# Peptides against a protein of PDB entry 7BDX: the designs that were tried, part 66

Target 1, 212 residues: chain A of PDB entry 7BDX
Amino acid sequence: EMGAAACTLLWGVSSSEEVVKAILGGDKALKFFSITGQTMESFVKSLDGDVQELDSDESQFVFALAGIVTNVAAIACGREFLVNSSRVLLDTILQLLGDLKPGQCTKLKVLMLMSLYNVSINLKGLKYISESPGFIPLLWWLLSDPDAEVCLHVLRLVQSVVLEPEVFSKSASEFRSSLPLQRILAMSKSRNPRLQTAAQELLEDLRTLEHN

## One batch from the design tools (peptide; aimed at target 1 T8 N71 A74, target 1 (a further copy) A76)

Design b2_p21_6_s4 (made by RFdiffusion4, then SolubleMPNN; from b2_p21_6, 12 letters changed)
Fold by OpenDDE base, seed 3:
Parts: C-alpha cells; sequence; structure tokens
Structure b2_p21_6_s4 (fold): chain B 212 residues (1-212), chain C 212 residues (1-212), chain A 21 residues (1-21)
C-alpha cells in the first residue's frame, strides 16, 4: 500500500521536467530503473497464476512505474538516459508487451506503449526499439488487441518508424509483408475517431512509401 | 526494494518547493500522509522484536518517508497542510520519538525532529506540538540521547518554543521545572561546536526570560 | 546532453497520470 502510494505520487510529480532532471541527476536513477524493469516483469509473471485484481496495490504500483517511465521519456534528457543507460528496461517493456495476452492488462500496455513512443522520438531510441528482435511480430501481436487504445498506441509507434526513412529503409520489406494491413484497414473504419484517424494516416504513409 | 527506491526518489525530489506543491495539490496527499504515519509506526513497533539492520530496505523506506515529511514541512504550504490536515501524522511522530530508546534509530529521530522543527516555524504548528500531551516529558527523554545530533535538534525545537512568547507563556513554569537544565548545561560544554552553541543560546534565552 | 529528437518530439506523451485516471 505505502509503496504504491509513494510510487503514484512520484508518477504524478514526474510530469514535471524539473522532477525528471532531479530523478536522473541522482546516483540512484540507474538502480531505480533497473529494479523498475524487474518489478514490472515479476508482476506480469504473476498474472498467469493468481487472478490479481486489476485494482490491487500491486497493479497500481506497476501502473505508476510505467507512468514514471513514460514521463521520463517525455523529456529529452529522459529519453537520452533510457536509450543510453537503461536499455534493459526497454527490452523488458518490449518483452512484457509480448507476454501479455490480447485484452490483458490494457492500461499497463497503453502506458508501456506510450513510453516506447516517447523513446522513439529520439532517433537512437527509435532505432533501438525497431531493431529489437521480434519487434515486427510484436506489432502483429499487439494489433490483435481488442482494445482500441492499445491498437491506437501501437499504430502511433508504427508511424514513428514509418516516418523515419533511415529506420524504415532497413525494415521496409519486413514491415510491408508482416504488418497486418487488413487489420489496420479495419481500424481505419473504426467508430473510434482517434483509432480511425491513426489507421488512415498510417495507411496513407505506407502507400506513399510504396511509390518511393 | 522497489518501494524503498521509489520512496527515496520521492524524498530527493521533494526538496523542491514545486514538487511539494504538486504532492499537496493532488487528491492523494491526505491518504499518502495517513499511510506514512502508519508505516512509520509499524516499523518502530517491529524494532523491539527483530534486530532489523539499520540499512534494510524497510529502514531506508521509513527514512525516506521521514525525509519527505521534513521536506514538505520546509515549505510554507507544506507546513500549513501538515498542521491543518495531517495532525495524526504529527501525533505519530511525537509518539515514535517517545517510543524509541536513547541511541535507537538515531537517523530516524533526527529526521523526525527536523520535521517537527520545520512544522514549528508555523505558529499554529508550534502551538500544536508544544501543547501536545507529554511534550515536555518527551523533551526530557530525548535530551537523554547519547547522540549529539539528536540532542542538537531537540534543543532547536525547544528554542523554537522558548522564542515564542505566546507559546512559552503557557508552559513557562513547566518548562523551567521540567527541562533538564543540568544536561543542557553539560551540552553547552560539549566538544561538538553545533551542540555547544545551541545549548549556550538556549541557556541564554531561558535566562533572559526569567528576568521578564 | 544533445538531444537527437525527431521532428515530432512535441507529440510526446506527458503527464501520464492524468491520462490514465
Amino acid sequence: as target 1 above (212 residues)
Amino acid sequence: as target 1 above (212 residues)
Amino acid sequence: VKEEARKWASEAYGKALQLEE
């Protein structure tokens, strides 16, 4: 309970750039983010055994951790830190996104995807994520999620890759063959306007790149 | 481990006024500080049974909590919050200072005393603390601590009372009779210059008030 | 630290707590 409360407060205040700088300026940052990844992983591994209530203190704690990572990645120095100094955490997030089943832990997935998107704003981060083993299969897996928000954030991450020629050029053939285009097309017809727009934009981006 | 790490980071960033404002501006602040008191109390109660290593994660967690309270109380709005909305926490801190034996948990005592001192900067806080049942006996107990830092911070808290006529007037007779003047005099001869100075100043303040 | 941010860096997700409440 107390840990979750403290972590939630840290999540809230980490929305400030100055707080992110303070977190990262300390000699404790590396350890914190290392343990963060481990904690998130432990939580996800526990889900298959015990029906832990989504609203449990443990869940809230992990949500807050994911939120902190997102907020850190929202800031330039935070992105740089994550990409340079805490790659294991990024690997963990990618792994956890793969380990979670469609419809499972939607909020956590969204936060993790948001964090990855933020990291992808940095070219080095984008390269790291997109060149990670199983990244494209992961996208296929994630785009099967029934939750519109999960799918939306996946599409935004995909767009981040597609809009960077230096990155997309390396994976273009695999992306074209391994993206679930029919699912993306279905999303472009969604009643959810955000999902609809994101899917439509991505389809347009992909079509434009096929002609180049 | 993760809770302690998160709490320690929160402690670090709470040195910022803006962070304190952010903590207090959230609807979660009340709950957080309520649980904080409970957590600190639980820790102290556990000390009599198990020799918990001072460097344990639990200890670090509680130190961080006490540090957060101190940092919150360092800010005007934080003092106001503590005095108005989280008096139970202040009561808990006072109780814990009484429950801890001389020489026991020195660092925690120091942090708690620092928090009380900060609260005492607010007149309402000073009144609340000094009018708490057993406050003067608590001072006697705390001034028996072999640690110079503990004693120093107690003396500073006493000075905060003595320098406020509105407060001191109510308790002057009890303070004069129940302060361990001989111990304070001994402290004024300490080789620790900070303790020496604080004790000397307090003795001078007390003498000045006897003539008024 | 020199940021290697891309053109759409302004689209970063900030204040994640507010988004998930």
Scores: peptide ipSAE 0.099, ipTM 0.807, DockQ to the pose 0.033
OpenDDE base, seeds 1, 2, 4, 5: peptide ipSAE 0.097, 0.047, 0.067, 0.034; ipTM 0.807, 0.797, 0.802, 0.796

Design b2_p21_7 (made by RFdiffusion4)
Pose (drawn by RFdiffusion4):
Structure b2_p21_7 (pose): chain A 212 residues (1-212), chain B 210 residues (1-210), chain P 21 residues (1-21)
Amino acid sequence: as target 1 above (212 residues)
Amino acid sequence: EMGAAACTLLWGVSSSEEVVKAILGGDKALKFFSITGQTMESFVKSLDGDVQELDSDESQFVFALAGIVTNVAAIACGREFLVNSSRVLLDTILQLLGDLKPGQCTKLKVLMLMSLYNVSINLKGLKYISESPGFIPLLWWLLSDPDAEVCLHVLRLVQSVVLEPEVFSKSASEFRSSLPLQRILAMSKSRNPRLQTAAQELLEDLRTLE
Amino acid sequence: SVAAKAAAWGAAAAQAVLDSL
């Protein structure tokens, strides 16, 4: 209970750039981010489906961990630190997104997809994520999630890699062969404006790159 | 005059999340949200055989109080704090909406309805408001107000209550059927565009979940 | 920002911990 309370407080204060710089400056953050991935992996493996039932100081603990990783990656030196020091944590995040079934731990998936988008803002972070093993199959599969907030964060991540045609050029062929053009087109007609324009903007960029 | 000027200044700076976080600790030593409800209750009681005066130092004091409550509830930890610590203030707001006759204190009723909408974004806040005494009769009473801005914010609150699970097993199925569908339909053909669109949106949501 | 939502959740959760004390 005490462990989760401290992680939740750290999640709250990690929204500040001054606090994020202080976390990376203290010579204990490397251990913290290594054991963070192990705790997130342990939590996901412990779930035999079901849902989560807002596990008392268990789900709040991993949510605080994913929340901290997201707030750290939201700061320039935070996403720089993560791609240099905590590349194993990025591997764990990409692995746990594929390991989590659609509709299972939706809040954890959005926090994780938010952190991948933030790390992709760093040039090396974009290279590391896009060159990870089944990255493209993972994207199109996360789009098959019924939750609209998960679909929105998948489209924002796809738009981020698509916005760097150099990195996008390495993952060619499968971007045209396997992309769920129909699902992205359905999302460009959603009554939710943020999801609708995210899919509309991604469609504009996808059609423009195939011709230009 | 001095009290209202300081409250208006606080209403201006309360649009910042950093300021809202700083306000939530101050409620301990000086019961800011406890005495806010008393001041708002005292103001409405003082309008015995009269309606609003406006441009007054007293009128802008309670506007600033309701505006601050709204700006606090607009921040996630603000609406979380209110539903845990300041449930009496939420009771006072819900009570004063019912106590205020139609056409009386229109600006105050809109600001109060905005704060309730914001607190309803929090899961416990939605339960607390929807399970409050006389809540459905209050929605009907507020929709009988001639002012379009008040009707708009009632429809926005009703839309917030209609969306999300609320057990969904006839707990929310009866809430939808008990609403003034005729008045919502009349407001869907309204000449005020903002009101017409809110009633239209609410009607779509009522039909979608039927 | 994209992280703003996560920050908002974190702040609400931290407030809930403080209210519990």

Design b2_p21_7_s1 (made by RFdiffusion4, then SolubleMPNN; from b2_p21_7, 11 letters changed)
Fold by OpenDDE base, seed 1:
Structure b2_p21_7_s1 (fold): chain B 212 residues (1-212), chain C 212 residues (1-212), chain A 21 residues (1-21)
Amino acid sequence: as target 1 above (212 residues)
Amino acid sequence: as target 1 above (212 residues)
Amino acid sequence: SIAREAAELGLAAAMEVLLKQ
């Protein structure tokens, strides 16, 4: 309980750039982010296949951890730190996103996807995550989720890849051959306005790439 | 382990006034400080009489908690919060300082004493702690500690009482009758320069009070 | 692109509202 409360407070204050700099400027950052990945992994591995997102101290603790990573990745120095010094954590996030079933731990998936999106703002970060083994299949696996927020954040990550020619060119063949076009088209007709917009923008970007 | 790491980071960043304001401005502060007191109490109650300060994750976690309280009390809004909304925590700190034996958990005692001293900067805080049952006997109990840092922070807290006539007048009779004058005189001859200075200043303040 | 420059915060308060929903 106390650990979850402390982590929740740390999550809240990590929305500040100065707090992120303070976290990273200390000698405790490496250990913290190492244990963060391990803790998230342990939580996901403890879930039975049918377990939905629980409002427990343990789940809230893991949400706070994922939130902290997201907030760190929202800042330039935080992105640089994650990509240079915490690649194991990024690998863990990618792994856990693959291990979670559609509909399982929806809010955790959203936070993890937001963290990856924030990392992808940096070209070095985008290269690292997109060159991870099974990245393209993982995107389509995640896009099969019934949750609109999960799908939204997947589409945003896909768009980050599509908008960077240097990155997209490396995976273009696999991307084009496996693209779930009908799923994206269905999302462009969603009642969720954010999901609808994201799907429409991605479809426009993809059309531009076909004509080039 | 993860809880201790998160709490240690929170301790580090709580040295900032803006972070303290962020902690207190949220809806999680009350819960956090409530659980803080309970966690510290549980730790102290789990100690055997002969247990010295251990370099364990549990001890480091409790040190971080005590450090956070100290940092919150270092700021005006933090003092006001503690005195208005977290009196149970202050009562817990006073209780735990009484429960710990001389030489037991030295660094924890120092942090707790520092937090009480910071609270005493506010007249409302000084009134509250000095009017707590057994406060004067507690000061002398703590002053019997063999550790120079413990004794230093006790003397600073005693000085805060002595320097405030409105507070001192209420306890003056008990204070004068129970004052461990020989112990304070011995400290004024300490090889520790900080302890020596604190004891000398207190003796000067006490002489001034005897002549008024 | 403008879309790539928009970092998002995983705000605790926002997530708490979503969890209650």
Scores: peptide ipSAE 0.091, ipTM 0.797, DockQ to the pose 0.050
OpenDDE base, seeds 2, 3, 4, 5: peptide ipSAE 0.047, 0.090, 0.071, 0.097; ipTM 0.793, 0.787, 0.789, 0.796; seeds 3, 5 fail the geometry check

Design b2_p21_7_s2 (made by RFdiffusion4, then SolubleMPNN; from b2_p21_7, 12 letters changed)
Fold by OpenDDE base, seed 2:
Structure b2_p21_7_s2 (fold): chain B 212 residues (1-212), chain C 212 residues (1-212), chain A 21 residues (1-21)
Amino acid sequence: as target 1 above (212 residues)
Amino acid sequence: as target 1 above (212 residues)
Amino acid sequence: SIAKEAAEEGLAAATEVELRE
């Protein structure tokens, strides 16, 4: 209980840029983000057993951790830190997103995808995550999720790749050959306006790239 | 491990007034401080068994909690919050200081005494803690500690009482009858300059009150 | 591309986690 409460407060205050700078400026940052990845991994590995209620203290703790990572990645210096000093955490997030089944731990997936999206704002971060083994198959695995928020954040991450010519050119062949076009077209007809817009914009961006 | 790391970071960032305001402005503050007291109490109750190494994750967690309380109490709005909304935590801190033996959990005692001192800057807080049952005996119990830092913070808390006429007048008879004068005189001869100064100042303040 | 520079404000994860009792 107390751990989840403390970590939730840390998550809340990490929405401030000054707090993120304070976290990163300390000698504890590297250790904290290392343990963060390990803790998230341990949680996901424990899920294959009993349905740990998503409302457990453990779940709340892990959500707060993922939220902290997201808020750190929302800031330029935080992105730089993650890309330069905590790549293992990025690898862990990618791995965990692959390990989770469609519909499993939706909230955690959303937070992790938000963190990856934020990292993708940094060109170095985008290059790093997009060059990760199995990244393109992972995107399609995640896009098969029944949850609209998961799909929305996947589409945003895909858009970040497509909008960067250097990154897209490296994966363009694989991307085009495996693109779940019918799924994205279905999302462009979603009743969820955010999902609809994101899918439509991505389809427009892809069409523009085919004509150039 | 992760809980202690997260709580330690929260402690570090709580040195900022803006972070304290953010903690207190949320809907989670009351619950957090309630659980804080419970966690600290549970830790102290567990000590009567095996010498939990002071370097354990649990110890670090509790130190961080006590540090957060201290930092909250360092700010005017934080003192007001503790005095108005988290009196149970103040009662818990007083109780725990009584439950700990001389030389036991020195670092925790120091942090808890610092928090009480900070609360004592607020007249309402000073009134509340000084009117607590057994407060005067507790001060002398703590002043019997072999640790100079514990004794220093006790002397500062005593000084806060002595310097407030309204508060001192209510306890003056009990205070004068039970004052460990020989112990305070010994501290005024300490090789620790901070302890020496604090003891000397308190003796001067007490002499001034006897002549008025 | 010009479009990525304007998106500098990453998605803040709002604290949606209600601490359950």
Scores: peptide ipSAE 0.123, ipTM 0.803, DockQ to the pose 0.040
OpenDDE base, seeds 1, 3, 4, 5: peptide ipSAE 0.020, 0.048, 0.048, 0.025; ipTM 0.788, 0.796, 0.798, 0.788; seeds 1, 4, 5 fail the geometry check

Design b2_p21_7_s3 (made by RFdiffusion4, then SolubleMPNN; from b2_p21_7, 9 letters changed)
Fold by OpenDDE base, seed 4:
Structure b2_p21_7_s3 (fold): chain B 212 residues (1-212), chain C 212 residues (1-212), chain A 21 residues (1-21)
Amino acid sequence: as target 1 above (212 residues)
Amino acid sequence: as target 1 above (212 residues)
Amino acid sequence: SVAREAAELGLAAAQEVLLKQ
């Protein structure tokens, strides 16, 4: 209980860039993010297909941790820190996203995907995550989720790859050969406006790349 | 481990007034400080005279909590919040300071005493803590501590009482009848400069009050 | 095309659910 409460407060205040700088400027940042990855991993491993008690202290704690990582990644220095010093955490997030089933732990997936998207704003971050083993298959796995918000954040991450020629060129063949085009087309007809727009824009970006 | 790490980071960032305002502006503040008191109480009760493992996750967690309370109390709105909405926490801190033996949990005592001192900057806070049952005996109990920093923060809290006529007048008789004058005089000869100065200043303030 | 530079904050920590446990 108390840990979750403290972590939730830290999450709330980490929405400030100044707080993120304060977190990273301390000598505890490395250890904190290392333990964060371990904690998130332990939580996901404990789910064993059981219905997540979303209201449990543990779930709330892990949500707060994922939220903190997201907020850190929203800041340029935070992205640089994560990519340089906390790669294990990024690898953990990618792994956990793969370990979770479609429809499982939607809120956590969204936060983790938001963190990866934020990391992808930085070219170094984008390179790192996109070169991770199984990254492209992971995107398609995640895009099979029934949740519109999960899918939205996957599409945004895909767009980050597509819009960066240096990154896209390395995986263009695999990307094109495995692209779930029908699924993305279906999302472009979604009743969710944000998902619809994201899918439409991605389809436009992909069409532009085929003509070049 | 993770809870202690998160709480320690929250402690670090709570040194900012803006962060304190953010903590208090949220809907979670009341519950957080309520659980804080319970957590600190549980920790102190668990000590049962055993040597505190100062390096334990639990000790670090409680230190961080006490640090957060101290930082909140350092801010005017934080003092107002604690005195209006978290009195149980203040009562808990006073109780825990009484439950701890001289020489026991020095670092925790210092943080708790710092929090009470910060609360005492506000007249309403000073009134509240000084009117708590057994407050004066508690001060003398704490002043018997062999640690100079504990004693320093006790003397500072005593000075807050002495310098406020409205507060001091209510307990002046008990204060004068129980004052450990020889102990304070000994502290005025301390090799610790801060303790020496605090004891000297308090003795000067007390002399001034006897002449008025 | 959505600008890649648009970082997003995580959800506001203000989800009430944590307080009830």
Scores: peptide ipSAE 0.046, ipTM 0.793, DockQ to the pose 0.069
OpenDDE base, seeds 1, 2, 3, 5: peptide ipSAE 0.058, 0.043, 0.032, 0.035; ipTM 0.789, 0.792, 0.789, 0.776; seeds 1, 2, 5 fail the geometry check

Design b2_p21_7_s4 (made by RFdiffusion4, then SolubleMPNN; from b2_p21_7, 15 letters changed)
Fold by OpenDDE base, seed 4:
Structure b2_p21_7_s4 (fold): chain B 212 residues (1-212), chain C 212 residues (1-212), chain A 21 residues (1-21)
Amino acid sequence: as target 1 above (212 residues)
Amino acid sequence: as target 1 above (212 residues)
Amino acid sequence: GIADEVAQLGLARAMEVELRR
């Protein structure tokens, strides 16, 4: 309980750029983010057994951890730190997103996807995550989620890849061959306006790439 | 381990006034500080049994908690919050300081004493802690500690009481009757310059009060 | 560049989740 409370407060204050800089400027950042990945992984692995009540202290703790990672990734120096010094954490997030079933741990997925999206703002970050083994299949796996917010953040991440020619060129063949076009088209007709817009914009970006 | 790491980071960033304001501005502050007191109490109670290695994750966690309280108390709004909304925590800190033996958990004592000193900067805070049952005997108990830094922070807290006539007048009789004058005089001759100065200044303040 | 354009789509900041008992 206390750990969850402390981590939640840390998450809240990490919304500040100055706090992120303070976290990263300390000598504890490397260890913290290393343990973060392990803790998140341990939590996800525990889901196969007893229905951990989503309202458990452990769940809240992991949400806060994912939130901290997201907030760190929202800052330029934070992205640089994650990509240079905490690659294992990024790998863990990608792995966990693959291990979770559609509809499972939606809130955690959203936070993890937000973190990856933030990392993708940096070309080095985008390059790293997009070159991860199984990245494209993972995107499609995640896009099969029934939750609109999960899908929204997947579409945003896909857009980040598509908008970067250096990255997209490496994956263009696999991307085109496996693109769940019908699913994206369905999302462009969603009642969720954010999902609708994101899907429509992605479709426009994809069309533009086919004409160039 | 993760909890300790998160709490340590929170402690580090709480050195900023803006972070303290952010902590207190959230709806989680009350619960956090409530659990903080309970966690610290649980830790101290656990010391009677197995020698918890001072380097344990639990020890580091409790140090970080005490550090956060200290940093919160260093800010005006933080003092106001603690005195108005977290009195149980203050009572717990006073209790734990009484439960710990001389030479026991020195680092924790220092942090807790620093927090009380910071609270004492506010007249309302000073009034509250000084009116706590057994406060004066507690000061003398703490002053028997072999650690110079513990004694230093005790002397600083005593000085805060002595320098406030409204508070001192209520305790003057008990204070004068139980004052460990020989101990304070010995500290004024300490090889530790900070302790020496603090003891000397307190003796001067006490002499000034006797002449008024 | 493109990274800047993606950045303009908005930095995703996580909102604090309430601790539930």
Scores: peptide ipSAE 0.021, ipTM 0.767, DockQ to the pose 0.039
OpenDDE base, seeds 1, 2, 3, 5: peptide ipSAE 0.009, 0.009, 0.023, 0.020; ipTM 0.758, 0.759, 0.752, 0.757; seeds 2, 3, 5 fail the geometry check

Design b2_p21_8 (made by RFdiffusion4)
Pose (drawn by RFdiffusion4):
Structure b2_p21_8 (pose): chain A 212 residues (1-212), chain B 210 residues (1-210), chain P 21 residues (1-21)
Amino acid sequence: as target 1 above (212 residues)
Amino acid sequence: EMGAAACTLLWGVSSSEEVVKAILGGDKALKFFSITGQTMESFVKSLDGDVQELDSDESQFVFALAGIVTNVAAIACGREFLVNSSRVLLDTILQLLGDLKPGQCTKLKVLMLMSLYNVSINLKGLKYISESPGFIPLLWWLLSDPDAEVCLHVLRLVQSVVLEPEVFSKSASEFRSSLPLQRILAMSKSRNPRLQTAAQELLEDLRTLE
Amino acid sequence: SEEIIAENKERSEEIRVEAND
């Protein structure tokens, strides 16, 4: 209970750039981010499906961990630190997104997809994520999730890699072969404006790159 | 005059999340949200045989109080704090909406309805408001108000209550059937565009979940 | 990008508040 309370407080204060700089400056953050991935992996493996039932100081603990990783990556030196020091944590995040079934731990998936988008803002972070093993199959599969907030964050991550045609050119062929054009087109007609324009903007960029 | 000027200044700065977080600790030593409800209750009681005066130092004081409550509830930890610590203030807001006759204190009713909408974004806040005494009769009473802005914010609250699970097993199935569907339909053909669109949106949501 | 980051921080805070519930 005490461990989760401290992680939740750290999640709250990690929204500040001044606090994020202080976390990376203290010579204990490397250990914190290594054991964070282990705790997130342990939490996901412990779930035999079901849902989560807002596990008392268990779900709140991992949500605080993913929340901190997201708030750290939201700061320039935070996403820089993560791609240099905590590449194993990025591997764990990409692995746990594929390991989590659609509809299972939706809040954890959005926190994790938010952190991957933030890390992709760093040039090396974009290279590391896009060059990870089944990255493209993972993207199109996360789009098969019924939750609209998960689909929105997948489209925002796809738009981020698509916005760097150099990195996008390495993952060619499968981007044209396997892309769920029908699902992205359905998302461009959603009554939710943020999801609708995210898919509309991604479709504009996808059609423009195939011709230009 | 001085009290209202300081409250208006606080209403201006309360649009910042940093300021809202700073306000939530101050409620301990000076019971800011406890005495806010008393001041709002005292103001409405003082309008015995009369309606709003406006441009007054007293009118802008309570407007600043309701504006501050709204701006606090607009921040996630603010609406979280209100539903945990300031449930009496939420009771007072819900009570004063029913106590205010139609056409009386229109701007105060709109600001109060905005704060309830914001608190409803929090899961416990939604339960607390929807399970409050006389809540459905209050929605009907507020929709009988001639002012379009008040009717708009009632429909926005009703839409917030209609969306999300609320057990869904006839707990929310009866809530939808018990609404003034005729008045919502009349407001769907309204000449006020903002009101017409809110009733239209609510009607779509009521039909979608039927 | 900055706007999305701000949204992400806000959503993170919202999820933190929901977890408190």

Design b2_p21_8_s1 (made by RFdiffusion4, then SolubleMPNN; from b2_p21_8, 12 letters changed)
Fold by OpenDDE base, seed 4:
Structure b2_p21_8_s1 (fold): chain B 212 residues (1-212), chain C 212 residues (1-212), chain A 21 residues (1-21)
Amino acid sequence: as target 1 above (212 residues)
Amino acid sequence: as target 1 above (212 residues)
Amino acid sequence: TEEIIEENRKLTQEIGAESLE
């Protein structure tokens, strides 16, 4: 309980850029984000065993940790920190997104995907995550999620790749060959306006790349 | 480990007034400070049994919690919150200060005493803590500590009482009858300049009250 | 991109608020 409460408060205050700078300005950030990855990994691994109630203190703790990572990645210095000093955490997030099944841990997936998206704003971050083994298959795996928010954040991450020629060129062949076009087209007709827009924009970006 | 790391970061950022306001502006603060007291109490109670290594994650966690309370109490709205909404935490801090022996958990005692001192800046807070059962004996118990920092913070808290006529008048008889004058005089001759000054100032304040 | 960051910031806070409900 106490750890989850403290982490939840830290998450709340990490929405401020100044708080993120304060977190990162200390010598403690490295340790914190290292343990963060390990804690998230331990939680996801535990899901296959005892049905840890989604409302558990552990669940809330992990959500708060993912939220903190997201808020850190929302800031330029935070992206730099994650990409330079916490690559293992990015690897962990990618791994955990792969380990989770469609419909499983939706809120956590959304937080992790938002963190990756925020990292993707940094070209170095985008390069790093997109060069991760199995990244393209992971995106398509995640697009199979029945949750509209999960799918939205995946589409945004895909768009970040597509909009960066240096990154897209490296993966273009795999991307084109494996693209779940029918799924994205279905999303472009979603009643969820955010998902609809994101899918439409991505389809437009893809069309532009086919003509160039 | 993770809880202690998160709490340590929260402690670090709580040095900012804006962060304290953010912590208190949420509906989560009440729960956090309730659990804080319980966690601190559990830790201190565990000291009589297994020699919990002072360097334990639990110890660091409790230090961070006490540090957060101190930082919250440093801010006007934080003092108001503690005095209005977290009196049980103040009672817990007073109790734990009584439960700890001279020389035991020095760093924690310092943090707790600083929190009480910060609360004492608020007249309502000062009234509350000074009206707590056994408050005067507790001050003298704490002044028996061999640690100069503990003694310094006790002297500051005593000074806060002495400087407030409404508070001092209620306890003046007990205070005068139990005052460890020889101990305070010894502190006024300390080689520690901070302790020396605090003891001298308190002796001057006491002399002023005897002449009035 | 900035708009999406801000949207993500809001959603992160919303998720954080809902998590304690």
Scores: peptide ipSAE 0.235, ipTM 0.855, DockQ to the pose 0.238
OpenDDE base, seeds 1, 2, 3, 5: peptide ipSAE 0.230, 0.234, 0.036, 0.234; ipTM 0.854, 0.853, 0.843, 0.853

